# Ledger of designs, part 55: peptides against a protein of PDB entry 6CSU

Target 1, 51 residues: chain A of PDB entry 6CSU
Amino acid sequence: GALEELRGQYIKAVKKIKCDMLRYIQESKERAAEMVKAEVLRERQETARKM

## One batch from the design tools (peptide; made by RFdiffusion4, then SolubleMPNN)

Design b2_p20_1_s2 (from b2_p20_1, 9 letters changed)
Fold by OpenDDE base, seed 5:
Structure b2_p20_1_s2 (fold): chain B 51 residues (1-51), chain C 51 residues (1-51), chain A 20 residues (1-20)
Amino acid sequence: as target 1 above (51 residues)
Amino acid sequence: as target 1 above (51 residues)
Amino acid sequence: MELYQKMIEDAEKFEKKIKE
């Protein structure tokens, strides 16, 4: 019936969101690590210029 | 020192990732809801055409 | 418990864990 179909569609959508989120987390962590490394490098360079 | 700064930067990056994920979840749920509504509408229209 | 209801609860638990 209509209720079962709606629930089925919702669960299917939630499963997709879960998979997308796990992928997004992994990619975001990788990007964040690169940004942190770049920031640390900039700070070290700034310190070196002031010495 | 350098260790404390690096640790602070990693914590800051993790906080940003968490915020980005919460936003992604919200936006994905909104998109999923719209897709489900559109699918239900198409199915109803298909049923109506067959009557 | 209906299968769909259990599946929804599992999804909600996942979302809650991410928000912690």
Scores: peptide ipSAE 0.068, ipTM 0.505, DockQ to the pose 0.110
Fold by OpenDDE base, seed 1:
Structure b2_p20_1_s2 (fold): chain B 51 residues (1-51), chain C 51 residues (1-51), chain A 20 residues (1-20)
Amino acid sequence: as target 1 above (51 residues)
Amino acid sequence: as target 1 above (51 residues)
Amino acid sequence: MELYQKMIEDAEKFEKKIKE
């Protein structure tokens, strides 16, 4: 009935939003990690050039 | 009735999750901006000390 | 580097919060 359908829509919407948040967090972490790695590499290269 | 209450709960929950996401994004941007400003300032200070 | 490390930490904290 209408009550069960509304409950189903609620659960589906909440799950989707949660998944979107988790994906955003994961992608942000991956980008941050890549930028850290790139910066560490640049620092090592600069240090090597200065030695 | 039960249907109206469930509808209200659904709307409230979805709005809360949306607000939480937006707040997280905004706060992350603000913290990132502050850290960048601090880093730029430190770099300028270090450069000034080396001149 | 500090900025990106902070981004990782913030993301992990938020992830834990939404999984509760």
Scores: peptide ipSAE 0.082, ipTM 0.419, DockQ to the pose 0.723
Fold by OpenDDE base, seed 3:
Formats: sequence, C-alpha cells, structure tokens
Structure b2_p20_1_s2 (fold): chain B 51 residues (1-51), chain C 51 residues (1-51), chain A 20 residues (1-20)
Amino acid sequence: as target 1 above (51 residues)
Amino acid sequence: as target 1 above (51 residues)
Amino acid sequence: MELYQKMIEDAEKFEKKIKE
C-alpha cells in the first residue's frame, strides 16, 4: 500500500544519501592526502631551487 | 493521518542529512585550506634548513 | 595548489548536487 511504498522510498533515499556522504568523505580524504603529498613535494623542489 | 505523518518524517530526515552533508563539506574545505597552508609553510622552512 | 583548487571545485559541485 501507499504507506509501505512511502516507507520504502524513505529507507532507500536515506541509504543513498548516507552512501553518497560516506563516499564523498572517503574521496575527499584521499584527495586531500594526495594534495598534501604533491604540495610537499613541489615546495621541497621549489625551495631547493631558491636556496 | 499516518501517510502525512510518514511523509513529514521522510522530508525532515532527508533535509537533516542534506544539512549535515553541507556542514561537513564546508568544514572539510576550511580544514583542507588551513592544512595546505600550514604544510606549505612547514615544508619551506624544513627544506630551507636542509639546503 | 592546482590540485587543491580542483578539490574545492569538486566539493562545490557536490554542494550544488545535494541542494537540488
């Protein structure tokens, strides 16, 4: 019935949003780590040239 | 009725999760910016000492 | 900080998506 269908939609939507959030968090952490790594490398090289 | 109540709960829950995600994104961006800034500074200083 | 800028842009895209 309508109530079961709506409940199903709610559960599905909540699960999807939670998954999207977790994925975003994970990917953001990975990207941030890579950015820091890359920036550290670049800065070491750049400062080395200027020293 | 029960249908309206369930619909209301669904909408409220989805909105809350979206708000939580937005807040997390904003905070993560701020932290990322500060982290990069700090790391760049530290690396410049560290490399300078080693050159 | 090109890679950082890309991450910020990606985050902004995600923000738009969840606001839709």
Scores: peptide ipSAE 0.083, ipTM 0.426, DockQ to the pose 0.599
Fold by OpenDDE base, seed 4:
Structure b2_p20_1_s2 (fold): chain B 51 residues (1-51), chain C 51 residues (1-51), chain A 20 residues (1-20)
Amino acid sequence: as target 1 above (51 residues)
Amino acid sequence: as target 1 above (51 residues)
Amino acid sequence: MELYQKMIEDAEKFEKKIKE
């Protein structure tokens, strides 16, 4: 019935949003880690040249 | 009626989750920027001590 | 900071996607 269909649509929407969020969090953490490593390396090299 | 009220509650819940995701995206950008700044500063200081 | 700029762009693309 209409109530069961509405419930199904809600559950589907919530699950999709949850999955998208978890994927975004994971990918963002990985990219952030790589960005920090790259900037640290560049800064180390720059600092060494200024000494 | 009861069905319209339930529909409204489901829509409200989905919208809240979307808003939470948008906030997370904004906050994650800010945290990433601050993390890079902190690591660059730390690395500069560490490199200076090793010279 | 090219990697940071890429992260911003990726986040903006994701933001647009979830607003659709």
Scores: peptide ipSAE 0.080, ipTM 0.423, DockQ to the pose 0.553

Design b2_p20_1_s3 (from b2_p20_1, 9 letters changed)
Fold by OpenDDE base, seed 2:
Structure b2_p20_1_s3 (fold): chain B 51 residues (1-51), chain C 51 residues (1-51), chain A 20 residues (1-20)
Amino acid sequence: as target 1 above (51 residues)
Amino acid sequence: as target 1 above (51 residues)
Amino acid sequence: MAMAEEMIRDAERFEEEIEK
């Protein structure tokens, strides 16, 4: 019935939004991790240059 | 009735999740911008030191 | 580096809150 259909729509919408948020968070973490890796690499290269 | 209450809960949940996502995105952007500003400042200071 | 690490920690905290 209408109540069950509305419940289904609610659950589907909440799940979709949750997935979108988790994906954004994961991508943000990956970008931040890449920034750390890049900085470590630059530091190593600079140290090597000073040797 | 039960249908109206469920509809209200659905709308409230979707709005809350949307607000949380937008806030996280905005704060992430602000932190990223601050990182860029800090890096530019460090570069300027390092350049000045080498003068 | 410290700021990028902070962003990772913040993202992890938010993920934990969503998964509750």
Scores: peptide ipSAE 0.086, ipTM 0.417, DockQ to the pose 0.831
Fold by OpenDDE base, seed 4:
Structure b2_p20_1_s3 (fold): chain B 51 residues (1-51), chain C 51 residues (1-51), chain A 20 residues (1-20)
Amino acid sequence: as target 1 above (51 residues)
Amino acid sequence: as target 1 above (51 residues)
Amino acid sequence: MAMAEEMIRDAERFEEEIEK
């Protein structure tokens, strides 16, 4: 019935939001990791230039 | 410096997104609860009309 | 490096909150 359908839609929406949030966090972590890698590379390159 | 400013902006943005998402979830739950209440009321009213 | 590491830690804490 309509009530069950509404409940189903609500549950689906909440699950979607949760998944979107988790994906956003994962992508944010990946971007942060790439920034670390880039910084390490820059530091190594700078050290090499000073040698 | 510019790097610290960028960091600050990033942290601020992430915190804002987190807060917005939590608020959205809370509001979504409240809306869902109200929809359920409304549906139950409609069903009761319909049953009463059939009596 | 410290900034990105902090961002990773913050993201992990947020992930834990979402999973509750």
Scores: peptide ipSAE 0.095, ipTM 0.526, DockQ to the pose 0.221
Fold by OpenDDE base, seed 1:
Structure b2_p20_1_s3 (fold): chain B 51 residues (1-51), chain C 51 residues (1-51), chain A 20 residues (1-20)
Amino acid sequence: as target 1 above (51 residues)
Amino acid sequence: as target 1 above (51 residues)
Amino acid sequence: MAMAEEMIRDAERFEEEIEK
């Protein structure tokens, strides 16, 4: 009935939102990792210039 | 240094995003519960009209 | 690298919480 259909639509919507959030987190994590990697390399270069 | 500052900024941003997501999920859950409650009441009324 | 690894671990813990 309408109640089961509404429940099904809700569950489907929540699952989609969860997947979108996980994708956003994954992409954010990858960007953060690359930013940190780049900063480590810059700091190594800066340290080398001070030697 | 810059590396620690970047880490701090990242952690702060991730915590904010986490809180926003949890709030969104909580509010979505509450809205869904109210929608289901309203649908149950409508179905009861519809059933009563068919008796 | 240790700082980067810690940041990645923090993000992974966040993912695990969202998956619950």
Scores: peptide ipSAE 0.099, ipTM 0.535, DockQ to the pose 0.223
Fold by OpenDDE base, seed 3:
Structure b2_p20_1_s3 (fold): chain B 51 residues (1-51), chain C 51 residues (1-51), chain A 20 residues (1-20)
Amino acid sequence: as target 1 above (51 residues)
Amino acid sequence: as target 1 above (51 residues)
Amino acid sequence: MAMAEEMIRDAERFEEEIEK
């Protein structure tokens, strides 16, 4: 019935949003880690040039 | 140094985004719950009229 | 209201998973 359809639609929508948000957070963490890694490399290169 | 500052800035940014997302989900959940409750009440009223 | 209560519980589980 209409109530069961509403339940199904709600659960499906919530699951989709959950997946999208978890993916976004994961990707944001990965990008942050890569930027830190890149900065470490730059710092090491600058140190090498000063020697 | 610059590396520690970068690390701190990006970790802080990720935490802020996570908090904003959690707040959005909480507010969305509250709205969804109210909509479902309203639908249940309407269904009960319709059933009562058919009796 | 059993179905409505179940839907609210489903939403609460979603929040818990995002906070992991």
Scores: peptide ipSAE 0.092, ipTM 0.540, DockQ to the pose 0.203; fails the geometry check

Design b2_p20_1_s4 (from b2_p20_1, 8 letters changed)
Fold by OpenDDE base, seed 1:
Structure b2_p20_1_s4 (fold): chain B 51 residues (1-51), chain C 51 residues (1-51), chain A 20 residues (1-20)
Amino acid sequence: as target 1 above (51 residues)
Amino acid sequence: as target 1 above (51 residues)
Amino acid sequence: MELYQKMIEDAEEFEKKIKE
């Protein structure tokens, strides 16, 4: 009935929002990790040039 | 009735999740901005000490 | 580097909260 359908829609919407949040977090972490990696490489190169 | 209550709960939950996401994004941006500002200040101080 | 490390930590903390 209408109550069960509304419940289903609620659960589906909440799950979707949660997934969107997790994806955003994961993508943010990946970008941050890549930036750290790039910075470490640059620092190593700068150190090597100064040696 | 039960249907109206469930609808109310759904709307409330969706609004909360949206607010939580927006807050996370905003706070993350603010922290990032503050860290950049602090880093720039440190770099300027280091440069000044080396001059 | 510190900035990006903080971003990772913040993301992990938020991930934990939404999984609870």
Scores: peptide ipSAE 0.115, ipTM 0.450, DockQ to the pose 0.724
Fold by OpenDDE base, seed 3:
Parts: sequence; C-alpha cells; structure tokens
Structure b2_p20_1_s4 (fold): chain B 51 residues (1-51), chain C 51 residues (1-51), chain A 20 residues (1-20)
Amino acid sequence: as target 1 above (51 residues)
Amino acid sequence: as target 1 above (51 residues)
Amino acid sequence: MELYQKMIEDAEEFEKKIKE
C-alpha cells in the first residue's frame, strides 16, 4: 500500500544520501592523499639533487 | 494520520542529512581558507624580513 | 602538505560519525 511504498522510499533515500556522503568523503581523502604523495615525491627528488 | 506523519518524517530526515552534508563541506572550506590565510601571512612576514 | 594532511584527518573523523 501507499504507507509501505512511502516507507520504502524513505529508507532508499536515506541510504542513497548516506552513500553519497561516504563517497564524497572517500574521494576527498583520496585527492588529499594523492597531493601529499606528489609533494613527498617532489621533496625527495629535490633532496636527491642536493646529495 | 500515519501517512502524513511518515511523509513528514521522510521530508525532515532528508532535509537534515542534506544540511549535515552542506555544513561539513562549508566547515571544511572555512578551515582550509584559514590555513591558507595563515600560510600567506607567514610567507609575507618572511619576505619582509628579507627586504 | 599540512593542509592536505588536515583534510585527511577531518574526512576520517566525519567518516567515523557517518558510520555510527
């Protein structure tokens, strides 16, 4: 019935939003981690040139 | 009735989750902006000492 | 690097809150 459908829509919407938030956070972490790796690589290369 | 209450709960929950996400994004941007401001200030001060 | 490290830490903290 209408009540069960609305309940299903509620659960589905909440789960989707939660997944969207987790994905956003994960992608943000990955971008930040890649930037850190790139900086560490540049610093190591610069240090190697000075050795 | 029960249907109207469930509809209200659905709308309220979706709005809350949306607001939580937007707040996290906004606060993250603000923290990043403050760190950039602090770095710019340090760089300007260091430059001024070398002038 | 400090900015990106803080972004990782903030994201990890929020991830924990969402999973609770």
Scores: peptide ipSAE 0.117, ipTM 0.452, DockQ to the pose 0.673
Fold by OpenDDE base, seed 2:
Structure b2_p20_1_s4 (fold): chain B 51 residues (1-51), chain C 51 residues (1-51), chain A 20 residues (1-20)
Amino acid sequence: as target 1 above (51 residues)
Amino acid sequence: as target 1 above (51 residues)
Amino acid sequence: MELYQKMIEDAEEFEKKIKE
């Protein structure tokens, strides 16, 4: 019935939004981690040039 | 009635999650911008000390 | 480097709140 359909839509929408948010967070963390790795590599290269 | 209450819960949940996501994105951008400004200032100060 | 580390920490904090 209408109540069951609305309940289903509510659950589906909340799950989808939660998934989208978690994906965004994960992608932002991955990008930040890659930037840290790149910075560490750059710093090591600069140190090596000064030795 | 039960249908109106469930509809209200659905709308409220979707709006809250949307707001939380937008706030996270906006705050992350603002923090990133402030750290870039701080880094630029530090670099200018270091350059000035070497003049 | 501190910028990116802070971004990771902020993301982890938000992730914990969503999973509760």
Scores: peptide ipSAE 0.114, ipTM 0.450, DockQ to the pose 0.758
Fold by OpenDDE base, seed 4:
Structure b2_p20_1_s4 (fold): chain B 51 residues (1-51), chain C 51 residues (1-51), chain A 20 residues (1-20)
Amino acid sequence: as target 1 above (51 residues)
Amino acid sequence: as target 1 above (51 residues)
Amino acid sequence: MELYQKMIEDAEEFEKKIKE
């Protein structure tokens, strides 16, 4: 019935938005981590050149 | 009735989650901008000390 | 480096909140 369908749509929408947010956070963390790794590598290479 | 209440809860929940996500993105951008400004200032101060 | 570390920490805090 209409009530069950609306309940289903509510649950589906909330789950979808939550998943989208978690994905966004995960991708943001991964990009940030890769940028940190790249910067550490550059700093180490610069230090090595100064020796 | 129950159907109208459920519809209201659905709309409210979807709007809240969307707003929370947009706020997080906005605040993240603002914090990132402030961190960049602080880093640029530190770099300028370091350069000045080396002169 | 400090900027990206801050972004990781902020993301982890938000992830904790939405999993509650």
Scores: peptide ipSAE 0.112, ipTM 0.445, DockQ to the pose 0.710

Design b2_p20_2_s1 (from b2_p20_2, 7 letters changed)
Fold by OpenDDE base, seed 3:
Structure b2_p20_2_s1 (fold): chain B 51 residues (1-51), chain C 51 residues (1-51), chain A 20 residues (1-20)
Amino acid sequence: as target 1 above (51 residues)
Amino acid sequence: as target 1 above (51 residues)
Amino acid sequence: ELEEAMREHQEFLAEVEALL
C-alpha cells in the first residue's frame, strides 16, 4: 500500500544519500591530499626563485 | 496516522543529514586550509635548511 | 583549486536537494 511504498522510497533515498556522502568524504580526502602536494611543490619553486 | 508519522520521520532525517553534511564540508574546508598553511611553513623551513 | 572544490560541493548539494 501507500505506506509500504513511502517506506520503500524513504529507505532507498536515505541509502543513496548515505552512499553519496561516504563517496564524497573519500573523494574530498583524496582531493585535499593532492591540493597539499601541489601547494608544497609550488612553494618549493617559489622559494627557489627568490634565492 | 502511521503514514503521516513516517513522512515526518523521513523529512526530519533528511534535514538532519543535510545539516550534518554542510557542517562537515565547512569543517573540512577549515581543516584543509590549516593543513596547507602548516605544510607551507614546514616546507619553507626545510628548504632553508638545505641551502 | 579551492574554488573548484566549492563548486563541486554546491553541485553535490544540488543533487541531494533533488532527492528531497
Scores: peptide ipSAE 0.077, ipTM 0.532, DockQ to the pose 0.056
Fold by OpenDDE base, seed 2:
Structure b2_p20_2_s1 (fold): chain B 51 residues (1-51), chain C 51 residues (1-51), chain A 20 residues (1-20)
Amino acid sequence: as target 1 above (51 residues)
Amino acid sequence: as target 1 above (51 residues)
Amino acid sequence: ELEEAMREHQEFLAEVEALL
């Protein structure tokens, strides 16, 4: 009935949001790691150049 | 009635999750920026020390 | 710190899961 369908729609929406959040978290971790590595490398180069 | 109340509860829950996700994304960006700044500073100090 | 951010992410995720 209408109640079951509404519940189904809610569950589907919630699951989608959960998946999107999990993906965002994982991708954010990866981007953060790469950004730190890149910045450290650039900083080493900059420091050495200014000697 | 009961159906309208249930609908309201589900909509409220979904909106809350959405808002929490957006806040998380914003705060994550800010933390990442501060992390990079801190790491760059530490790297400068480490590089200078090893000269 | 990256590790600290990862822990915060897990805590937030757990809170969301509890709400569901």
Scores: peptide ipSAE 0.067, ipTM 0.405, DockQ to the pose 0.059
Fold by OpenDDE base, seed 4:
Structure b2_p20_2_s1 (fold): chain B 51 residues (1-51), chain C 51 residues (1-51), chain A 20 residues (1-20)
Amino acid sequence: as target 1 above (51 residues)
Amino acid sequence: as target 1 above (51 residues)
Amino acid sequence: ELEEAMREHQEFLAEVEALL
C-alpha cells in the first residue's frame, strides 16, 4: 500500500544519499592528496631556483 | 497518521542530509586549502635545508 | 590535519547513518 511504498522510497533515497556522500568523501580525499603532492613538487622547484 | 508521520520524517531527513552535505563540502574545501598551505610551507623549509 | 579530517568524516558519516 501507500505506506509500504513510501517507506520503500524513504529507505532507497536515504541509502542513495549516503552512498553519494561516501563517494564524494573518498574522491575528495584522493584529490586533496594529489593536490598536496603536486603543490609540494612545484614548491621544491621554486625554492631551488631561489637558492 | 503513520503515513503522514513517515512522510514528515522522510522530508526532514532528506533536507537535513542535504544541508549537512553542503556544509561538509564547504568546510572540506577550506580545510584542504589550509592543508596545502601548511604543506607548502614545510616543504620550503625542508628543501632549503638540503641546499 | 589529514588524520583529524578523517575523524571528522567518520563522525559525519555516523550522523548520516543515524538518520537511516
Scores: peptide ipSAE 0.073, ipTM 0.404, DockQ to the pose 0.056
Fold by OpenDDE base, seed 5:
Structure b2_p20_2_s1 (fold): chain B 51 residues (1-51), chain C 51 residues (1-51), chain A 20 residues (1-20)
Amino acid sequence: as target 1 above (51 residues)
Amino acid sequence: as target 1 above (51 residues)
Amino acid sequence: ELEEAMREHQEFLAEVEALL
């Protein structure tokens, strides 16, 4: 019936969101790590110039 | 010092990830809702044609 | 059944938020 159909559609959507979210988290962590790495390198260069 | 700078960079990165994730969740929910709505409409049309 | 699925989704979202 209509209720079961709606439930099925909701579950399908939720599963997709879950997968997308996990992927996004992983990609975001990787990007953040690279940004931090670059920032640390810049700070080290600044320190070196001040010495 | 270097440790405080690194900590600050980490916290900044984490905060950005959090914001991006929450935004992505919201946008994904909206897209999912629209997809479900469209699917329900199609199913209703199929039902109507079978009657 | 739909309410249960919605609760499970909310729990998942809360878990994600806790990791950030």
Scores: peptide ipSAE 0.080, ipTM 0.526, DockQ to the pose 0.048

Design b2_p20_2_s2 (from b2_p20_2, 7 letters changed)
Fold by OpenDDE base, seed 3:
Structure b2_p20_2_s2 (fold): chain B 51 residues (1-51), chain C 51 residues (1-51), chain A 20 residues (1-20)
Amino acid sequence: as target 1 above (51 residues)
Amino acid sequence: as target 1 above (51 residues)
Amino acid sequence: ELEKAIEEHKEFLKEVEALF
């Protein structure tokens, strides 16, 4: 009935949000690592040019 | 009626979870930016010590 | 510093898992 359908929609929405959050966290870790790596390399290059 | 009230409660709960996710994302971005900034400063200091 | 962020994410993951 309508109640079961509504409950199903709620559970589906919550599960989707969970999956999106987990994916975001994983991708955020990867992006953060790459950003730091890239920034370190750029900083080393800049310092080398100043020598 | 009872169904409309329950629907309202489910929608409210989903919206709260979504808002919590968005807030976490925003705070995560801010922390990541500060981490990169700190790493750049540390790298500059390390390179300066090696000169 | 990245390890700290990863650890913070682990705590968040536990909170997320608790929602289900």
Scores: peptide ipSAE 0.071, ipTM 0.539, DockQ to the pose 0.062
Fold by OpenDDE base, seed 5:
Structure b2_p20_2_s2 (fold): chain B 51 residues (1-51), chain C 51 residues (1-51), chain A 20 residues (1-20)
Amino acid sequence: as target 1 above (51 residues)
Amino acid sequence: as target 1 above (51 residues)
Amino acid sequence: ELEKAIEEHKEFLKEVEALF
């Protein structure tokens, strides 16, 4: 019935949101890792300059 | 030292990701709510047409 | 401490996944 259909639509939407969020998290982690990597490289360059 | 700075950068990045995720979750929930609202309106229109 | 931060992040991710 109408109630079951509405429930089904909600569940489908929530599942999609979950997937989108997990992907967003993964991409965000990758960006963060790249930022850290860049900072490490800068620090190494600074250390080398001080030697 | 370098190790502490690296740790600090990681923690900073994680905190930012957390904030971004929470915002994304909230926005996603709002979009889902709007989708449900639209479906309810369509169902009401269909019901009215059948009367 | 870095390992602890990673573990805390992991736990947060589990909580997020549980929201659905």
Scores: peptide ipSAE 0.053, ipTM 0.513, DockQ to the pose 0.048; fails the geometry check
Fold by OpenDDE base, seed 1:
Structure b2_p20_2_s2 (fold): chain B 51 residues (1-51), chain C 51 residues (1-51), chain A 20 residues (1-20)
Amino acid sequence: as target 1 above (51 residues)
Amino acid sequence: as target 1 above (51 residues)
Amino acid sequence: ELEKAIEEHKEFLKEVEALF
């Protein structure tokens, strides 16, 4: 009935939010690691140029 | 009635989760930026010591 | 440290899972 459908919609919405967050976290970890690696390499070059 | 009240509660709960997620994302971005900044500063020091 | 951020994400996920 209407109550079961409403409950189903709530559960579906919460599951979608959870999945979106899991994807965001995984992608964020990958981007963060790459950003740190790139920044370290750039900083080595920049420091060397200033010395 | 009871169904409308329950619907309202579910909507409020979903909205709260969404807001919490957006806040978490924003705070995560700020922490990531600070981590990169700190890593850059450490790498400058480390590179300088090796040169 | 990136490891700290990862651990923070795990804690957040536990809180989200508790809402089910």
Scores: peptide ipSAE 0.070, ipTM 0.543, DockQ to the pose 0.059
Fold by OpenDDE base, seed 4:
Structure b2_p20_2_s2 (fold): chain B 51 residues (1-51), chain C 51 residues (1-51), chain A 20 residues (1-20)
Amino acid sequence: as target 1 above (51 residues)
Amino acid sequence: as target 1 above (51 residues)
Amino acid sequence: ELEKAIEEHKEFLKEVEALF
């Protein structure tokens, strides 16, 4: 019935949002680590050029 | 009625979760930028100590 | 430091995971 369908839609929406958030968080951690690594390398090169 | 009230509650809950996610994403971007900045500064100092 | 940031967000992560 309408109630069960509505409940199902809510649960589906919540689960989707949760999954999207967890994925975003994981990917964000990985991207952040890579960005820091790249920035450190560039900074070392820049420092060396000033020697 | 009960059905309309429940529908309203479900929609409200979903919207809240979505908003919380978007806020977290925005704040995480800002924190990540600050983290990179701090890491670069530390790397400069470390490089200098090796001179 | 990324590890520190992850630790600071641990409680939020638990709340997100609890939605499932």
Scores: peptide ipSAE 0.061, ipTM 0.540, DockQ to the pose 0.063; fails the geometry check

